Peptides against a protein of PDB entry 8HF1. Designs and how they scored, part 227

Target 1, 320 residues: chain A of PDB entry 8HF1
Amino acid sequence: NVMLYATKPTEVMVSFPHQEQVLTVTRLISAEIEKFYVSLDLMNIGVQPIRRSKSLQCLRDPSKKSFVKQLFNDFLYQMKEYGIYAASIAIISLIVEFDIKRRQAETLSVKLMHRTALTLCEKIRHLLVQKLQDMTYDDDDDNVNTEEVIMNFSTPKVQRFLMSLKVSFADKDPKDICCLVFVERRYTCKCIYGLLLNYIQSTPELRNVLTPQFMVGRNNISPDFESVLERKWQKSAIQQFRDGNANLMICSSVLEEGIDVQACNHVFILDPVKTFNMYVQSKGRARTTEAKFVLFTADKEREKTIQQIYQYRKAHNDIA

## One batch from the design tools (peptide; made by RFdiffusion4, then SolubleMPNN)

Design b2_p24_8_s3 (from b2_p24_8, 8 letters changed)
Fold by OpenDDE base, seed 2:
Structure b2_p24_8_s3 (fold): chain B 320 residues (1-320), chain A 24 residues (1-24)
Amino acid sequence: as target 1 above (320 residues)
Amino acid sequence: LPKDSMKPLELKGGLVEGYRLEPP
């Protein structure tokens, strides 16, 4: 009965003010994306020949327009939830994806569609970077990666998360740290990873303390579309975390049944806990002595979040 | 829940107001 001695993690809720970043640049970007959607709907890309590639996805969206819209919708979500600084990183992932899709395009019309999407992403990137530079006196692109710029252009949620990391890990031994960060979306893992790399590099107290990695859960919908590179990268990231070469892991899914990740001393839930399983499985990773399980909530949703956590605790105690 | 049951966990350094979710 060794399970009874699992030191229950200290559960912490960090509240943040609900501030909508009402910046002119975010409104401009949203309007440009909406204008692009109208243009995209009018694009005749033809009936793509259903190549009998065994992928069920070619059957669902022969036009690939829904995939383009999904990427921009995920970007808009990241800009809203994490801020302009995170959006400047997120847009690079879209640029890379649309350039790959442009090169792989089988038809001129599909090539043109992805080219138009790419041009919009480059415009968005320029608008974001220019806005980050408005706070820097130097025209050097590297000067946008300061602690001050990152904090000022992040949402209150991300600010409180970064502050929580700084307070929790400043000047600690890297070997004493095993941290998980859970996010809802696959693309958020890459975005928050890039943000953390820049934040850690700009924060002297963390530079030699935190080494982040990310991991994207297996998308059960299309395991065949996971590039060989993504699978290799996931294996490498997990191995680095097991070997202690990385001490902070960002995950978009609760590590599926069978990913043996060591007992962690810190678990951060950056996005809302939407399911009982997510609560139990993420909390179940905080198993060391003095382990912390940290939740983030908007002040307006604090009471609802507390009630939901109590319901999950009750349900967990009724099963245990 | 009474506001008083949330002891502010001063995460050492005063910068982050965390609330300990004590079991009811």
Scores: peptide ipSAE 0.148, ipTM 0.674, DockQ to the pose 0.022
Fold by OpenDDE base, seed 5:
Structure b2_p24_8_s3 (fold): chain B 320 residues (1-320), chain A 24 residues (1-24)
Amino acid sequence: as target 1 above (320 residues)
Amino acid sequence: LPKDSMKPLELKGGLVEGYRLEPP
């Protein structure tokens, strides 16, 4: 019996201050979305034609209003959890989705609903970009993608994450890096990916060191909303990460789907570990010699997080 | 938990209070 000495990764917990920095712009955006929900509830979108396709649930009128509300709720979550800079990237994904849905609309009422949502997204985008420009002397859109702007308009969690990346990977050989970043939500993968691209481009010590990619979990709620393009992108991103053409992969729930990802030397969990399975699977990817497993926690939740991690460690040692 | 298992990771550019979660 060759005991495969699974090298236990070094577990690191990074604390960040829980500051509810309630910026006036975030309150304004939240209030505009709430007003939009009241308007959306009053919209008569008609009765949709029942297409006989077996995926019955996504075709009901309540589901289209619910889907619009879900996208804005996911945006509000990203703005709260990751900050204004991340929100400026996240809103582009909503603009793209509502433009697609507007073009695919079978009725004038549904087309108008998606148009109204799109108009709100453009207003939100303008408010976010204007707020990012408050730190720039020049009205040039390229000036909002600096390390300083990214750091200033990111939450303490994201600031500590970016600092941890800079310290961990500055001036290293890209071939020696195999990094996973776990996030809770599918849309967060794209948002953090866009943020990391801009941060890496603005940070000389990370230029040509980190090449990020992202993978999204299968949407358990509606596999029919997974575009053929998104499935192709996911396969391409996995292949690039296997081939070493990408050395940092952002993931949501991907390990639950049995996606075989190579052994990594760094695993970051940006969002709270909610399940034992997520803990074991994510930690189980940190298999190289001297692998690091990094958790982020608010100072207020630190003790609770430590206790939870010890319970997961105990449970894992009792099964292994 | 022994107090000594919580060494702050000195990150160049700021104290990231990184606690090494040493096994008990």
Scores: peptide ipSAE 0.034, ipTM 0.551, DockQ to the pose 0.022
Fold by OpenDDE base, seed 3:
Structure b2_p24_8_s3 (fold): chain B 320 residues (1-320), chain A 24 residues (1-24)
Amino acid sequence: as target 1 above (320 residues)
Amino acid sequence: LPKDSMKPLELKGGLVEGYRLEPP
């Protein structure tokens, strides 16, 4: 029961400017996804036989088109909220997913749908990588993973987050660090993990200090082989974090599912706190002496965020 | 209850001048 130990972490709020300007590449990518949605709605993916006994009423499985749109909508959200550099990592996860679904396709029409989605992801990846290369003088693909490129192609929120990590952990003993990073969405865990690997590798003061891992919530939807691999990965990631082989863990709503994670000295909330339960559970992990609980807010949402946190503090003190 | 004001993190370092915006 996380509620029983009255931990009083130091609560910190970091403000970031609202981004008003939209890059030309972001507009091009959004327009290509919108054109693809029009094409996708016109695609006849065939009618899958519902295995109900007697009536041959072939119903279109709208779930397959809906899933494709969900993945691209999640990508568009990540590109907007985290920036072009994070989007270049996020698109790889879509490529992997659509290649799996293309191979598992039972019909030629479904196989073609996933192939068309995959071709769009490859085009988007090329546009993103080409834009990251605008800062590199050399045509070598390896030069896009510098601290400068990561910072310049990240949103103000992500820039302030990376700076907060550098200021908090530069040249510290890795054994003294137990850090949680909370994000809202499952796919953001993988994206921020990949971004942090490249940022830590490019930042000498962090390279031998931070070892990141990530945890993704259980998909209740697929009983398939992927769920067994995800369960094995989650167990391995948690064990590495318990053994001190990892000292920074990126989490979504996973801690709400009762994953027992050790007491941490730092908790970062990268996305807005939407619920009282998320506030109490995430804050309740900052248990050590001098623990820090760090929130990120846009300057325009600062007053609203402060009021919401005061309401959650009051409600938590009235129950404690 | 002391009004423990959330302290802004004083980032000891330069202003992160924003996201590299393309010139208009």
Scores: peptide ipSAE 0.021, ipTM 0.527, DockQ to the pose 0.040; fails the geometry check
Fold by OpenDDE base, seed 1:
Structure b2_p24_8_s3 (fold): chain B 320 residues (1-320), chain A 24 residues (1-24)
Amino acid sequence: as target 1 above (320 residues)
Amino acid sequence: LPKDSMKPLELKGGLVEGYRLEPP
């Protein structure tokens, strides 16, 4: 029970400017997704055979269209919150998911729906990569993975996060590092993991220092959508982090599911702390006074964030 | 609210002054 530890880590708040990326490419992508939603609403996918899965949510035809819209809405959120570089990684996850669903489609209409979604994702990927290449003289896809490109095409939040990692961990012994990075959404774990791999590889001071892993929470809503591969990956990632073969772990609501992660000397909260439980559980992993608990906030939301954290601290002290 | 008890403690190494890399 993580709540039993009156943890007093050093709490750090990193402020970042609220900047909406007013890139033409983001407007084009948003407009293409909106056009796709209109087309998707007009698609007749027919009544789907009810798979006798215990997951009641997969049963209704609206769920298939709703799931497609959810993935694109999650992508749009990631593009807005993390930037176009993160979006170029996030779109690959959508491509993989829609390709799997296209292959698993029981009807031609559903197969066509997932194919149309996949074609849109491929177009979006091309638009994003082309925009990243505007800073590179070479047509090689690998040249878009530089520290400079990553920083320039990331939101101020992500820039501050990456710089905070560089300042915190440059030239340190990998054995002295146990870092957690909390994100709100499941898909953000994979996106930020891919971004960190590329950033660490492009940053000499971090290349031999940070070994990232990610874990995705079990979506209690659909245990059937957790591929055997995802469960195997989670177990492997957790074990690597326990064994010290990985020293940075990106996670979502994993702690709510009773996944025991060791005590960490750094905890980064990349997304806003929306619940008391998230605050207590994430902070409860930073058990020492030397440990850092780092929050990110937009300058405009700073006061509101401070008040919310104060309320959570008070509520935690009243329970402890 | 005691303003002082909630001051963000800076990470040793300065405020990560985010480069305003204005997207080109």
Scores: peptide ipSAE 0.040, ipTM 0.636, DockQ to the pose 0.036

Design b2_p24_8_s4 (from b2_p24_8, 12 letters changed)
Fold by OpenDDE base, seed 5:
Structure b2_p24_8_s4 (fold): chain B 320 residues (1-320), chain A 24 residues (1-24)
Amino acid sequence: as target 1 above (320 residues)
Amino acid sequence: MKKDSLKPLKLEGGLVEGYRLSLP
């Protein structure tokens, strides 16, 4: 019996200050979305034709309004958790989605609903970009993607994450890097991916060192909403990460059982660890010698987080 | 069994003004 000594990864805790101060622009955007929800509730979108898809989920008429609210709620979450810079990237994905839904609208009322949502997204985009430009002397759109602007308009959590990447990977051989970044929400993967692309391009010490990719977990709730393009992208991203053409992978779920992903030397968990299964499966990807498992916590939640991690460690050692 | 303590990552570097990181 060759006891495969699973090298236990070094667990690292990064603390960040909790900020209660909400920027004026964030309050304005939240208030505009709330006003839009009141208007959306008053919109008569008619009775939607029940498409009998063989999947028993009746996409009832409330589902279209609910879907619009879900996208804006996911945007509000990203703006709160990751900051204004991340929100400027996140809003583009809403614009793309509402433009697709507007073009696919079967009724004038549904087309108008998606048009109104799109108009709000363009207003939000303008408010975000204008706020990013407040730090730039030049009106040039390329000037908002600097390391300084990214850092200034990112939450303390994201700032500590970006600094942790810079300290961990500056001037290293890209072949020696196999990094996973776990986030809670599917939509956050694209947002953090776009943020990392811009940050890596603006940071000379990370240029040609980090090549990011992202994957989203299968949506167990609605496989029908996974575009063929998204499934193709996910397969391509996994293959690039296996081939070493990408060395940093952003994931919203633990890679499904049976995705043979190479042994990683770094695992970052950007969002709170909510379950024992997430802890074990994510930590179980840090399998190389000297692997690091990095957790982020607010200073106010540090003690609670440490206690939770000790409980998970104990439970894992009792099963292993 | 050595209790594997969580190590703090010392991030060296002043974090810029937007979200004021109080450095300890």
Scores: peptide ipSAE 0.025, ipTM 0.577, DockQ to the pose 0.059
Fold by OpenDDE base, seed 2:
Structure b2_p24_8_s4 (fold): chain B 320 residues (1-320), chain A 24 residues (1-24)
Amino acid sequence: as target 1 above (320 residues)
Amino acid sequence: MKKDSLKPLKLEGGLVEGYRLSLP
């Protein structure tokens, strides 16, 4: 009877101070988005034909306005949770999406709506980049991607995450690293990926050590909307991670049952652990010797987080 | 049975005060 001593990962909790400071630029951006929502509600885009997707479930909002609001609400969430630097990356994804929607617009009114949204995104991008440049001496847009600028314009949560990566992986062999980073939302994967690319490139101790990729879980709500490009990209990202060409994977869902991802030595949970299943499945990826399972919590929520993790540990030990 | 306490990661790195409000 070889007792498979399942090497229990070392559970680590990183606390971060609550961010109470709202920057003037963040207030300006929020006010511009709210003003845009008022204008958007007044826009007559006509009755759009309800294209039933072949999957009966997603009634596309016939107005397409809810989708526009969703993208800006997701951006506002990201700016709040991850900071101005992350927001400067996130806004580019909105620009790309609204430009695609503008080109695909079937009516002049819908085209105008997406053009107005795009114009707002360009204004927001300019405000964000200008604020990042307040720490740069040179007017060169590329100079905003320094370790100092990234750290200064990231929330305390993201700062502690980046510091945790630096402390964990500085000057290590890339082959000895298999890292997962879990986030709550799909769009956060791409944003944190872009942030990590710039941070790693600006951090000499990590530049040749970490190679990030991201993966977005299948959206059960609308599998039909996954572009062929997104599916190809997901397959490529998984393959690069399996081949060891990427050693850090950012995920918004626990990799569905059947994505065989190798045993990882580090698992970071960047966002709060909301479910027992997320805890068990993410922790279950930390299977190597000396594996670390790292949680992030606000100082104000530390006690609640500890109690919740103890409940999940108990429940997991009662099932195992 | 030692309650496996969540170990705090000692970030020895200096407190980078993010969001330094440049006071006007």
Scores: peptide ipSAE 0.035, ipTM 0.528, DockQ to the pose 0.046
Fold by OpenDDE base, seed 3:
Structure b2_p24_8_s4 (fold): chain B 320 residues (1-320), chain A 24 residues (1-24)
Amino acid sequence: as target 1 above (320 residues)
Amino acid sequence: MKKDSLKPLKLEGGLVEGYRLSLP
């Protein structure tokens, strides 16, 4: 019962400017995905063989097309909310997923659909990497992972988050750090984890201070082999965080599912707090006497965010 | 009841103008 220990963390709000600028590469990528959706709607992927009788009506399986569109919509969201650098990491997860689905395809038409999606992801990856290289003088692919490139190609929200980590943890003892980072979406956990690995490696003041891990919610959808690997990964990541081999954990709604994570001294909420339960559960992990609970808000949404947090504080005090 | 005001974190340092730099 997380409710019993009334820890009062210091609540901190970090404001960031609204991003008005749309990069040409972002417009090109969005237009290529829209063209692909038109093509995808025209594709005949056939009926999955329902094991029943003779009627030749090739009903398109809408679920497989819907899943492909969901992955690209999640990618477009990450590119918009976190920036071009985060998008270059997020696209790799789509490449892996579509290659798995291409190999597992039971029909030639489904195999072709996933191949076409994969080819689009490879084109998007090339466009993103080429844009990251605009700041590098040398043709060496390794030069795109600098602090400067990461900061330049990250949204104002992500820039303020990275600055908040640097200010909070520069040159500290790694044993004194127990940090949670909450994000809304499952795919954002992997994307922000990859971004943090590169940022920490490029930032001398953090390189030997922060060791990140991530936890992803259980997909209720696939009973397949992937669910066993994900369960093993989650257990390993939690164990590393308990043993102090990791001191920063990126989480989605996973902590709502009753994962017992230790008391933390820092909790960052990277995405908007949408529910009272998310507020109480995430704040309830900041349990030390000097614990900080850090929220990020756009300047345009600042007043609305303040009002929502005051409503949640009032409701929490009325139940306590 | 102390007004538990949300404290602004003073981040020393400008936003890196990267997304404002439309490099051509």
Scores: peptide ipSAE 0.026, ipTM 0.581, DockQ to the pose 0.045
Fold by OpenDDE base, seed 4:
Structure b2_p24_8_s4 (fold): chain B 320 residues (1-320), chain A 24 residues (1-24)
Amino acid sequence: as target 1 above (320 residues)
Amino acid sequence: MKKDSLKPLKLEGGLVEGYRLSLP
């Protein structure tokens, strides 16, 4: 029973300009991924043995191609929604995943498929890093992690989010901060975590103030497939946040499933609130009137967002 | 019942237009 605490946090809306301009590098990367999908569809990797875990009703794609496409589709989403800088971090996660899959490949054909995916990821990484270097005088990878580069190569949404963090937390006592950041997708947690680490390190006013952590929600499909390492890491991340060793937690909507996180004084919803449950559960973490519940919306969607939030408020008050 | 209006957060500071260097 999630006790529907009648929480009355201060609800805040941050508007951002809609980014209509598609960068040339983004178009190039998208076109390379599309070409790769055509090539991937032509690859004969044979019928993979269906490891029937008795509990997984999830049809593992017998080709493993669906998983490869899912990772690239999630990357394309992150590049679009969070920008080139976030994409440069997101691509590293794909490289790591495909290298693991390449090493675990039971067949030469599957090994070659993951190798081809890795080659594409390295090409994408190079294109992204080269674009980040357009603001740097030196070809040094460390020089792309400045506040200026992060801000310039982030979408208006992410820029407004980072500015909201700076305005909210500059020079504050880290003990007075308990912040949640909600994102829609599992992979976005890691991407935004990496971005925040670099941003906090490059921003003196946030250095030693914010200690981020992330939590990848449990894979609803099967807790059995979460690596023992991922489960240990999740428990550690939650414990660090409970102990105050981390004061900012990035999480996907999967915090729905009974993760007892303390009441927070700030809740940021980085992605659109698509469901009433997401609204109630995320808002339910901001338990005091002094707590801030911050929503981000494109200027073009502002009115629609306001109307949706009023509907959710009404529905919440009718249940509470 | 006062309609608890969504408060706009005023962000102090110039927003860098995202992707400025990608404008030709």
Scores: peptide ipSAE 0.052, ipTM 0.595, DockQ to the pose 0.047

